# Designs tried in a protein design run: peptides against a protein of PDB entry 8BZL. Part 337

Target 1, 228 residues: chain A of PDB entry 8BZL
Amino acid sequence: SYDRAITVFSPDGHLFQVEYAQEAVKKGSTAVGVRGRDIVVLGVEKKSVAKLQDERTVRKICALDDNVCMAFAGLTADARIVINRARVECQSHRLTVEDPVTVEYITRYIASLKQRYTQSNGRRPFGISALIVGFDFDGTPRLYQTDPSGTYHAWKANAIGRGAKSVREFLEKNYTDEAIETDDLTIKLVIKALLEVVQSGGKNIELAVMRRDQSLKILNPEEIEKYV
Target 2, 242 residues: chain B of PDB entry 8BZL
Amino acid sequence: SRRYDSRTTIFSPEGRLYQVEYAMEAIGHAGTCLGILANDGVLLAAERRNIHKLLDEVFFSEKIYKLNEDMACSVAGITSDANVLTNELRLIAQRYLLQYQEPIPCEQLVTALCDIKQAYTQFGGKRPFGVSLLYIGWDKHYGFQLYQSDPSGNYGGWKATCIGNNSAAAVSMLKQDYKEGEMTLKSALALAIKVLNKTMDVSKLSAEKVEIATLTRENGKTVIRVLKQKEVEQLIKKHEEE

## One batch from the design tools (peptide; made by RFdiffusion4, then SolubleMPNN)

Design b1_p29_6_s2 (from b1_p29_6, 16 letters changed)
Fold by OpenDDE base, seed 1:
Structure b1_p29_6_s2 (fold): chain B 228 residues (1-228), chain C 242 residues (1-242), chain A 29 residues (1-29)
Amino acid sequence: as target 1 above (228 residues)
Amino acid sequence: as target 2 above (242 residues)
Amino acid sequence: GKSEMLAEAAEEEPEDIVAKVEEARRQAE
């Protein structure tokens, strides 16, 4: 009975709705994030864009601000709500503090939002995990992950979604200082990591790159194929 | 277990939102709606089921709604829910126009409604809307556009798509016959009739059972036109002759 | 903030949810 209520503790101390939201994330397309020396890279498994679907509307990597971008796994509609709120907060911060948000700040904001939806009566958790990457104003590259519970941690590299376990295992083996020595090597690492779970080459990968003091660049399929 | 299904939209143990899935299932039994994007326009074609002779108002369109001067939509699902959402779309578009003195971008209007739909899947005491929509529009940013949205609050842009009864079969046919980059509005109309003829469970397609609207640009203005019954009859006749 | 408004909207009538979603969106534009 407890597992069917709004997010409440079970007799065993479980928040079943949070756990079930995590299962929704595991059904999502795989996303990977890697922090390089002077670069952050997000990669997402493109679901085969249905014939006749507009590719622009299937983007899983979104800018939150000029210095921050996010990839997600799980419910797309839930992600849109989180993205919109995060964008508002980024703009509000620029207006009030006159500086862009730190990647940690916006991650904490998103995490707090998610956590609130796990405690609020009459609400279900967000069915999303997110990889948030960017640069702080001092030029430090950052990568954070959030889950449906509202927890967050900083990472060197991480993955979320259906292939996350395999991708993480690959990253644990292959993430070295040498593997991220250059921007190109860092991009190559992300592509290789995604190829562990993506069946059809560079065509099924969405890749976004943010370099220090540069805007978010989404790589086209031809640019991705150069790294494969 | 069935008991998860009766409460506020919550996750199942498998991470599924059953109330959203059930809403989508209900839409699968609604009348068929098609959308096709062409180079020179975009169209909606919808099955008309309620031909009640006693309806005093010759509703020119039962399932196709003008939203503003640049957008229209078609609906599949619960009529009352559709009316609420269609009204909300009009209000959002009007408020935007008043605030910014320009028409709302097509995708922005779609996203606005999708955020509402999503909210009804997340907040307590609410059920999902039992409605899917097709949107057609023109704006200065992307030109002619076609969108689909579902009860989850998910949406996507399409070159051609279908919602409602036999939508999967219709989508399969559209994938086979849609020629990317070569689609004229004339060819799109012919394709719409072809697909409806196969997806509607009728022995013979009649103009009384089909509503078609086109959105075009003439002299730098958007023109939304519901085809007259005679025009639809001509399209059906042409299809029968091929 | 907007988060609180959306949180409050969850407990309100459908019309209030719509209004709050719209307001949250307007503030994001």
Scores: peptide ipSAE 0.036, ipTM 0.602, DockQ to the pose 0.025; fails the geometry check
Fold by OpenDDE base, seed 3:
Parts: C-alpha cells; sequence; structure tokens
Structure b1_p29_6_s2 (fold): chain B 228 residues (1-228), chain C 242 residues (1-242), chain A 29 residues (1-29)
C-alpha cells in the first residue's frame, strides 16, 4: 500500500506519510500560542509528570534565541532535532547578518527543513507541529505555526496537539482586541484556553511569556495560579 | 533511482512508529535495570542473566558500563546494539573533554546519544536501536543525576526508574517507597534490593544475578564503584532479615 | 554556511548528521 512507503504520492495525489505525521501531532500534548499587543504567550499541557520524573527534562517550551521561542506537539525526539538546527541557524544569522533572526525567517527555515524531509528519499517527515513566537527587531510580536508538511502561516492565536480543536474554538470566540488589551489579559486568555482541555487547573499548565524587549520567562505554578 | 529503503521506519495511518514500539517491546523482555537517585549518590542495579561459569570473570559488569569518570550507564535490550551505543557515548564524552577541557555535562551526553537514536528512527536504511539505557552521573550543574532513554530518542530525568522486564511494576513500587528529599544511598540500595526481589522472576534473589554500581562524590571527585558480590549478598541478607 | 552544511548533513548518515548538528551548536554557543 502507498501508505506504507516512504513519502510518495498516492494515485490520488496524497502524501500519506505527511498525513500520518499529522496524526502523530494530534496525539501530542496540547500547545497554545497567543499574540498580544506587546506580548507573546505560549502555553502547554503538562503531561502528568511521573512522580519520579524531573520536570526539567519535560520542557515543551524552549528558546530558539533571545527573541524567539517555540512550543511543539508530537514526537519529542523529532522536535529536539528541529530545535537544535533552529538554534544553530539563529546563531549563524547573528554572526553573518549581525542581527537576530526575524520570527518569520526562522519559521521559514524550520518549514523548509520539514519540507525537505517530506521530499527526500529514505526519510520520514518530522512528526511535529510547532508554534513559534517572538519579537522582530522592530518590536513587532509574531506567532507562526508549522506542520509536518513544512507549511507555515502567521496567526493571532493558534493551538496544536490533541486538544487543539477545542482550544481553537475557544480562541475563535474569545480572541478579541479587548481580550488582549493588556499583558495580563493575554496571559489569562491562554490559561483559559488551555483549561478547556486541561484538567485540574494551573498545575498542569506550562506557561511561557515573552514581553517586548524582555527575555523569555517561564512562569512557575504559583504565578500561573494568580491568573486562574 | 534510490530504491525505497524497505527498512525505513515510517508512520502508521494512526501516526505510530511501529518499529520503535516493537523495539520497546523487545526491551520489555530484557533483564531488569533500576536506577535510584539519592541525596549523597546515585545507583544502578541490573539483572545479570548470563551467568556462564566459563565466561572469563569479566572484571567489568555485564550490564553496567563506565562512560567516563563522572558517568555510567546500564542497558536493557539487544547486546550488540548496546555495545555500539555505549562505545558511542564514550567517544562523545571523550571528544567533548578534548574540545572543552571539561567533562561533558550529563544531560548533554544523554541528549547526544538520543539524537543518534532518533536519527535511526527517521533515516532510511536504519532500524531503531533495540536498547533503553539508564544513565547515572554527576556534574557541577545539577549534581547527581539519573536519566532514562528509549529507542525513540526520548529521554527524561528521574529520581528513580526501571527499564526491562517488569519495569512497570518496579516503577510502581519505586513510587510507593521512594521518599523524596530523604533518600540516602544506603536507603536507595535497600530499596533497589527490595524492588529487584519482587520484580525479578526468581524464587530467591542471589548476588550472582544482580550487578550494582554506585556513583558518589569523595573529596571533590566522582567515584564509580561496582559492588562486590559479597557486598550485594550482605544487602540481600539484610533485606531478608527485615 | 552552517545551514547549508546542516542541509547537506541531512543527506548523510545519521551519525554524521548528529555530529554536525552538535558541532554547529557548540560553535554557536
Amino acid sequence: as target 1 above (228 residues)
Amino acid sequence: as target 2 above (242 residues)
Amino acid sequence: GKSEMLAEAAEEEPEDIVAKVEEARRQAE
């Protein structure tokens, strides 16, 4: 069956391995991204960290550079490869161009990487979608989403992973200019969106905030509870 | 025409990597390996299955490998795959030391190997490694550490964990008995024996069937020690008396 | 330079890809 081959076109024009990689993403923990006015926020569903697991090693939100961070849904090991390559590119860009990457630039790089893995013989697609957020050098907040196919789009808000549909439906109803008027309101919006799919409140949420001209801040559980 | 490498790990319609899952299943039948983190050290305890009298007394543990002065690992799964991966770990650690004049941080070594494991799940002509590893180590960044990695290239840090045969039951027992923040190496050793006694499909735990290594800090140096059979016997005896 | 090297490395054996990624990461840090 064409669905059991490397990434090739089916007779009806489908890239089944890409579609199946998207199914792997849908099994991933939910991630949400929201672009505010002067803030970008990423939230991720904390899998119940096994009682004996170090939470440090379960981070689903990572910095790509000082001005860019990423959350992902899908295969963690695949994500690590993408993250490492993206970090290298961010540093390379700083060295060669003497400016940090734009969020679009690094998104396009990641998207191109993913696309190549859909077209190259002897490779499978990356089983990840990513939400990439940050600030351009002009201070513009950005949110992008990528999928296993290597497509990317800019968003105001989006979600990926197992709860993505419910979170998106929530965001479609509740993402307004008033809802993102302040940094705190934007954070609250992300938390509320995740609470649509996450049980037991703020303890099961990982939240990262990047404000204009500030570094990535990962909120502790106590800080998250203040917004609930 | 680069022929479709029939050995490429591919996604199922449901988004599963069956070759990785099957590798994990194979590991479930391997000898049990435990890792326990304590305040004053970290240990590995591994089931020894190949007790051949004619095996030259391998002065070294069959299941526990020293990686460098600050790290050791245990393996569950395909021995040949384990040998390749443990050699690679040593090479990575050595290259890092030569390049930076410092020991590789524990998590970086684990991550480096996990990226290799991941690559064997993504690139054509390769199969996943049929090996899970437990890593114990010390570094200046996080102190004593315990990691687990699987064929997918996923890893995690743990206070206590188990791989191989009856790993789920072992992990359940560890969750019940592990006292967070109060675990001494002595208590960890006792816990390891307790868990192995229940999870190994043996009527009686014997020192010949168990390998234990401890990693401690003495005078600002890491000490990795494989316990002698007599020491393991004493631990077993103590457990039987309790 | 690095991006191209990583792109080329992606066509190489898995070990070489990992090594190149790690090397590039170390050079960027």
Scores: peptide ipSAE 0.038, ipTM 0.614, DockQ to the pose 0.025; fails the geometry check
Fold by OpenDDE base, seed 4:
Structure b1_p29_6_s2 (fold): chain B 228 residues (1-228), chain C 242 residues (1-242), chain A 29 residues (1-29)
Amino acid sequence: as target 1 above (228 residues)
Amino acid sequence: as target 2 above (242 residues)
Amino acid sequence: GKSEMLAEAAEEEPEDIVAKVEEARRQAE
């Protein structure tokens, strides 16, 4: 029965469910990632947290492992599934290989997972794109993006979600070796990029920084305001 | 187009999951459920629509379910779906307790159910659950907690929230009257009555139409108590006198 | 402890999750 085939090719070769999942991503809050020299930075647009909502439960940047972090745009529940699987894989890799995953490895794992959901009968694509940042065991900073199709690419800087176009245009103009010369400049670049689409400055930005040989640090609003 | 309405869990051209949205719409017509977090406890207040005159009054909660010794939930939506999900919550909590010899943390229980809900939005041939839940609980990690989950498998923690009929108006009232850091369970109960009185589609709020459960800590133990009808009557009376 | 619980939950495909819930329902009938 055609009712089981969720993701099928159109006569013109389109995978409509994948394209429509990409539309779900475009409705998501903006996320930006930048790879510096010895730093990776993720920034996410904070949706107006409802006055009575616990901010603890609205985090859009999460650790996959000590050396890898992820931000996403799109369906939060879908993202949770991907995050959980990625975390398990990171732990499994540590147990079996005795080393942390490379950022590419875990990205490829996530991408393969997403791709399977585009080809499996009775499964819809994941309605998420992700920015995956971290450090390889050798200390090399990495940034990857995945989309609902299961494609992935390495980036110097990128953005996903509703403001992604404007943020990417900003990054294309402003991402230079000079702009990422220091950790602080790299952080400033991310903040400036997000400010292209986020109103009211640091209060509406979630920012996470991972430096070489350091754990993920989520900046508080006061720390963010110092860079504005 | 009508074609997307018939398929269980597919994206629309606009990237929407219509079956999830339709499930949420169905919940919007369900009886009102409120949750309020206080410093010394947490409560659920739910509209009781089915007044069974012949039900033995003592322990029947239509919409409030005890999950374990440390958690309860209220449901807005399809009752049959609610029964499935509340049973699953109990099973998850029980399995955790057996495995770890400690109660499941509140957020972990909520997340586990939300992953189930999400699965029903991603796997074909099943519709989403037409249920939103409010969860109240206590654990050693975060103390008193209030969560809300929807058919998509999304959840969030709240200081106060509402699901079901007139939930938007209720949330607006809660935002106005909720005093952060100063909320006692007593004040939360009064606030719950105030909000329900204004948001329920009834001319007069009566104790027979309201179920209230409180979760408190006494002597290092969680106590979940459904208020007796007389206690609810007193709360309503007090509100009418103010 | 957290890793094992996360592992069991994370390896479950949506089909398996749905199947488990349906099986639990059948056993409760």
Scores: peptide ipSAE 0.297, ipTM 0.703, DockQ to the pose 0.021; fails the geometry check

Design b1_p29_6_s2 (from b1_p29_6, 16 letters changed)
Fold by OpenDDE base, seed 5:
Structure b1_p29_6_s2 (fold): chain B 228 residues (1-228), chain C 242 residues (1-242), chain A 29 residues (1-29)
Amino acid sequence: as target 1 above (228 residues)
Amino acid sequence: as target 2 above (242 residues)
Amino acid sequence: GKSEMLAEAAEEEPEDIVAKVEEARRQAE
């Protein structure tokens, strides 16, 4: 009999499969998110772009809708499933409610999806954490983080993946109102935060910016080097 | 602990999916498959391990499969798993063509199969597919393309890559000899022979042990061709003379 | 919902999982 119960409580009340999924996230490339005044910025460590690999297929920052994007740490294949489900929900919401999703709404949807995979027999947890950023219809910038358990919280700034501890420690010290006073300063803060764990400068960083009433912009390496 | 070696794919305490890693290990013992992207085409080169003279030549290839008019793939790993996945690729491509009256974009076909592979790593009572694939194709969006996918459901686009036996050494050689922007299909074929000669566990490379397929564009149509044994012999001879 | 379909698919034969994954993907395109 295949133990149908993949995610079970230990005698001491731990969900080991959820904890182990969090360890999978810690092995992932570092991602950072920062909420500015009128900007949200996602940055990801580009460790694995092999010399002969096509960079377009290694994207760790994905649009969910025109007003929402997501970065992740952990299992790329698991992330693809979550991204696809979230995109469908964003489109469904536009059709049924006639408005874009709020960043909180789509975060809650993703969190609920993850949580269901922790309770359902014959399913393992998703091995991903996500940083979800965007703008609500009122123009308010938002940043949320989700983990494999299906928990979610709103943040000013956060990091996930291998270097998350060091990046968070940097952000705790350097995230001030002055540091996010302008869009350029906010971008610079994200780059500086990633440089705590990324070797060899701007060439190893993927950076995406979403400004109020603007689409997601992925910066090219030359644009990133201007901020370094 | 024996618990992590179960047929159900679960996380280890270290966040590893051991069943996926073991599937990748099984692929490491499979025959070598190479893919190389050129400016004027893309190729697959695969080691043929089962040289049975009684095999009906009607087989397009032992390890290279035509998926549709614009795509082919090569497989490394468990043959039965490869047959299932190759059939599924053909079905996905056919369903798309019927629905949209256009060929499926290359990356969309790759992603479809990768979602299936991922599902077999997430759902209970299932094991990962013990198969990696190389995909070659052409579409109107990106032109000539080369992709690799693994048992986890991860995939990537490549200029050149290798799966199966001695893949790491092959990839290292490809990185040294691949000239970005200057690769012709002719040069890619020569490079494939060079890499296979060094990475196959054979004393001498022979045309009977190598399958090569090329994908080109002629008069606005995709042409997928398996090289004849004589053509492969000429490539090997040319390499030996250099 | 798609998640329930995937949950049911986990108890189904491999071919049924493939079909459900394809359907879920088709709905995401």
Scores: peptide ipSAE 0.030, ipTM 0.596, DockQ to the pose 0.025; fails the geometry check

Design b1_p29_6_s3 (from b1_p29_6, 16 letters changed)
Fold by OpenDDE base, seed 2:
Structure b1_p29_6_s3 (fold): chain B 228 residues (1-228), chain C 242 residues (1-242), chain A 29 residues (1-29)
Amino acid sequence: as target 1 above (228 residues)
Amino acid sequence: as target 2 above (242 residues)
Amino acid sequence: GASEFLREAAEEEPEDIVAKVEKARAQAA
């Protein structure tokens, strides 16, 4: 019977399935996002990939469109559903509106999708938080974060996943206008923030950079080590 | 008891809708929102809880939403549910404007959303929205208006009311200090600060923790204004001097 | 199949739910 309410209020007003989905996010690999002046940077911790695992298949950073990319923490299978839906929406928007989505628009779409899964019988919440970065058509860099509840906010910098608390504490201390004055400084800030929780240096970091009017660039380990 | 909590909103043997009551309990833990109707305007005052240094302050208000040129709302409860409902309010208002070439009457917008909220309590294997709203508006039919709605889809018009944390205490204070027929927007702002200072669980009220919006009429147009932090600081300072 | 059903039910907007409820009420009456 699909009629079973999975996400219901507790007597004290809690949505336990949403809270448990947030716990699934907290067990996820750490992701960091930082908005610079003319750059957005996403960083994620790499899990130790088994020797036989194609490193290319475990992408925690993905493009949603040419101007938008997303990192996530939590359940990879859940993330795949959200990413695919977001990609379809980005393409649909380009076809119908003739402009790419704003970062806020696609974030709101993802947030609304997540929220609906918290209110539908027979469905559990998505066990993912996401950092969504990109450029609006006016060239403004944006960073948004969304959680399993479907809540979203704009950020200068944020982190999600198991190390998010320590990384946020670092960013709160070190995010200044001076620290993001250049693209290279912004990249360094993200790497330094991740190194608060990632052991063994640049080899365990995946980093993606999007600059104004440029496609998503995933940095190789050697490029990352230059900033360490 | 537990068997009724795990399914679509159904009546208990006692005739209670526990999921609606539990949604109302969730709202009780949310930040305080006040609404006060004056002779020359309406205001919303809301507690801002999410003050993060890394938050991009591009959003003028966390808890107060402009719905159209003549209406705004504040929300207490689950933020994601609030976002869905506030977007729906905007869509309803826009569709009405396009269809009738005039702004939607305030009460009609409130009732349209209340019907949606009610439907989520009765049909379709959905949970109630964990959200209460305060609505402020102006229309040509009733002038300045203040409404409150809850997760059940019930609504009412108010002269002054409160939702969220310590709402009962706030409503009691509003009943004591609200002077019917003599309330100016200036006096309403002072009353809002007075009530928030006593109902917010803070040692000292600060402008960073308070959002205030006013709705007035100027030259036959509605003006919705979110007060600047400096203006809120002046109101707090004035209250501390009295 | 299951993916389409999940897609359709995830795309239900609040107004669509109200309209479905009203239609169901009208048919049950």
Scores: peptide ipSAE 0.031, ipTM 0.484, DockQ to the pose 0.027; fails the geometry check
Fold by OpenDDE base, seed 5:
Structure b1_p29_6_s3 (fold): chain B 228 residues (1-228), chain C 242 residues (1-242), chain A 29 residues (1-29)
Amino acid sequence: as target 1 above (228 residues)
Amino acid sequence: as target 2 above (242 residues)
Amino acid sequence: GASEFLREAAEEEPEDIVAKVEKARAQAA
């Protein structure tokens, strides 16, 4: 009998497969999200693209829709599945409701998907956490985090992956109304937060910015270096 | 430790998928496959381990498979798993062509298979495929392309890469000798021979032990060609004279 | 063949992932 991967409770009430999936996330590259006043910013630790690797295929920040984007930490292949499901849902929502999804709606969808994979006896949890950012139709910037359990919460700022603890500690100290007063200051805050764990400066950061009523912009390395 | 090694598709306490890692280890013992992207084409070069003299007309390479008119792949790992995956690639490409009346974009085909690979790492009662693939292709979106995928369902685009035996050493050599923007298909072929000569566990590189396919564009059409043994011999000879 | 095996293996597992991924790709293209 193939031991079906059973996410079962331990005698102590622990879901070990979920906990171990969280350990997989901790091995992932660091991602940070910050909600500004009229901006949301995602930053990811760019693992040194191996010489001869195409950078376009190593993106860790993905659009889910025109108004929503996601960064993740953990298993890239698992993330691709979640991203594809989320994109389908965003399109379906536009067709059925004639409005784009709210950031909360799509976060809840992703969270529910993850949760179902923790209850299925034939499935392992997703080895990913995600930072989901965007704008609601009313122009409100949102940031959500999801983990392998399917839990989700709204944040002002958060981090996931290997350096998440240090980045969160930095954000807890430095996230103020003054630090997010402008779009540029908000971007600078994200870069500074990532530099706590990224050794090689701005060259090893992937940064995406979504402004109110604007499409997702991925900053090039030269644009990032201007903020350093 | 042993309990996690015996179970498919579970995380270890450290967040590792040991079945995926073991599949990757198995691929490390497979014959070497190289891919090199050039300005005017892309190539695959693969080690041929089973030289059966009685194998009739090698219409197709043992390790290089044509997927459609615009794409080919090479495989490293379990042959039976490779056959399943290469057949699936052909089916995906054919379904897309029938649905859209145009060839599937290279990255879309790669990603389709990678999602299948990922599923076999997530669902209970399944094992990972013990196969890595290199993909070469051309499409109207990105031109010539080279991709690598592994048992986890991860993939990436490359200018040059290697899978199978001594892949790390091969990748190191490729990093040293690959000249970005200056790589012609001719220079890529020479580089492939150079790398294979150093990374194959053979005393002397011979044309019978190497399969090479090139993908080029001629008159607005993709041409996938497996090099004849004599052509490979000439490449080896040229390398020995340098 | 291998496709049927992948399909049957996908049928015992919710058909939905590969089919939804294919559908998502078809819609994103």
Scores: peptide ipSAE 0.048, ipTM 0.587, DockQ to the pose 0.025; fails the geometry check
Fold by OpenDDE base, seed 1:
Structure b1_p29_6_s3 (fold): chain B 228 residues (1-228), chain C 242 residues (1-242), chain A 29 residues (1-29)
Amino acid sequence: as target 1 above (228 residues)
Amino acid sequence: as target 2 above (242 residues)
Amino acid sequence: GASEFLREAAEEEPEDIVAKVEKARAQAA
């Protein structure tokens, strides 16, 4: 019966559907995340919004809760499902535990969701990786990455999508305590990292900044150009 | 490649969902549908292919569906799939109205259906819907709106767009002629006729082959109107005189 | 709660995908 999508092991021990979902992620627009001292920054490659497209509907950075933000690379429709479930979990946690989720908690939830879709008959993996940033209740900035397998890790800085390799190589060289000493330097680091793979400067970058005890701020193009 | 094509909900080695791509290909052969957002309204224009003499002259829009008092959609693709999705849109909108005692926001209805479309691309035993939709609507949050959705469950808001046959050419023309901030419903109607005349493989555009619906606000109410054949004839005539 | 339902919806074969998506939305609202 061809009716069931089955993520099965190859003879060599590979989960082909997970690997192929990772290829879908690599075709996605680049996203970068950086953890500063008192700031978390997400940047995404803004694909040229088609001239007639509403920019409001082309967001790759979304809030999961007041203290958590996510960027993704890969299938936008798959990302929407994950985002919606994560938002529900954040709200449920506030209602049941009376505290906001930790960034690790919501990352683990998303990771577990992804993992289940790799193991359940009749399902394919999610074709997305995510960068999840935010602040824990103690004011600690966090950055996590998830992939289609449901694996997750904490990072100081990372990138996903098409340009991720080049951006990571840049971050590995340039992420220092000095480079993140201030909020402005941290923002500048993200912009510089994205400029390794994004043509035409600040106009093709979307940036979101979450500072300690502040709400998510999406920078406008003019604000981005000040850091270029 | 072929073994992956037979399975409805799996990735190819290249990270592609071939069943979704094939559904999009099927839509490319469907009749053209246009959507144009104006300052004072929004419109859908669709190619009418089934002109059967025995169709009762009650010109029910073949491709334009009223969803609720504030929204309509046009469809390109498999008719049976379109009927299922348009019915589902109506049910979602009705359930929301009953639950919240207010109309569903336009984007929320679009997102709702897109999650269903996405699910049919992810769960086994299902195929993608072979349908793209254009949505027009008004709500108190964003005013007049135009959305497009595809078989993958992706959607976007648009000022103007096209789905179905020759959609790429139509979108190119819309990009050239659409004036941001200056688009009136009257100018949008003229633009729709201009684009359809070039994208439909007909020697002469006729009102019988075109369905047009407008969504406007009158006295604080949404008005969805399908243009009469005579009104479409007048639009075509004006275009031929230019 | 919504989390449990989404967990169950993630474990069950969607016989009715529409109903599951709608139930998930109703719990998210």
Scores: peptide ipSAE 0.046, ipTM 0.606, DockQ to the pose 0.025; fails the geometry check

Design b1_p29_6_s3 (from b1_p29_6, 16 letters changed)
Fold by OpenDDE base, seed 4:
Structure b1_p29_6_s3 (fold): chain B 228 residues (1-228), chain C 242 residues (1-242), chain A 29 residues (1-29)
Amino acid sequence: as target 1 above (228 residues)
Amino acid sequence: as target 2 above (242 residues)
Amino acid sequence: GASEFLREAAEEEPEDIVAKVEKARAQAA
């Protein structure tokens, strides 16, 4: 009987529903984020789009605002809810504060949203982790990760989803100041990191790049292959 | 009240939402619905299971619902849930039209319903909807479109797809016979009949057991048409002669 | 435009859940 109350601690202090939501994340497609010097890069494993599926409806990297982008791993429908709320908050912030959100601010908003869903008996946790990248209004590149629990941390590089362990191990070995010295090297680092878990090269990678004072650019497969 | 918490869709230890999966299983036993995107239109074809012999010419579609002037859907699953969701789709579309003085883009309508579906998987005291939908539509942004949504609130765009009974076999046949870039509405109709004839648990496909709707553009206006029984009979006959 | 912004949110293919369920069933048979 899975009749366990959503928000009760186990006798050993575990929030099982949060842990189980993390298992949903581990089943998700791999996403990687890297912060460069003047660039942030998100890469996502493209699942083989089913024959006859429209690829345009299978996007895993989304803009939250002009200065913030998000990739996720886990339940797509859950992610859509988080994304929509984050977008509303970004717009609200621009209207009320007259400045774009900081990447930390919107991450904290998302994290707080997730956390609240872990405390309500009438709600299950979100089955998603997210990598949130962007630039603060001062031009500082940022990368944050958040999980189903509503925790969040700043990273230089990180990965989420099914291949996250292997990708993180790669990043831990290969993320150096030299490896991110240029925008192109930073992009190459993300691609190489994803290639640890993604077969068949650039066709199975979605890549988004945000440079300082530039809009989010999603690279096409041909552009990705230039870095391979 | 603590009693409603037991009805909350929760994660399994493996990170699965079993109530969503069980809803999808229930849909697998529902009547077959096909959607096929063509260059000049899009169609839905649905199995009719409730044939009331006493109904005169069934001019109404049982499984295909007009949502607005530019969109229709077909449903596989629980009829009562279908009625609720199709009503919500109409309300969403109407509210958008009133607010923006233009028809809701197809994907936005699909997304709005999918957010509702998702909410029924996340909030306590609710169960997932036991319904998958195929959506056909036209908008100025993407032209003719076909979408599928499931009980999780997930959706995708498709060139051709199937939901309900024998959907996997139908999708396999669609993958084999669908010619990308060359699909006319006429060829799509023929393909729909071909697939339904093989996937419906009937010895012989009859027009009374099939509903077909087409969505086309005529003079800059969307036209949603349910095929008459005689038209479906002609399509079946043509398929039997090939 | 607003329409491109809405497209970005749908990752998990419904087929993967169905396919995983079918694959799990096929492996359990």
Scores: peptide ipSAE 0.009, ipTM 0.559, DockQ to the pose 0.026; fails the geometry check

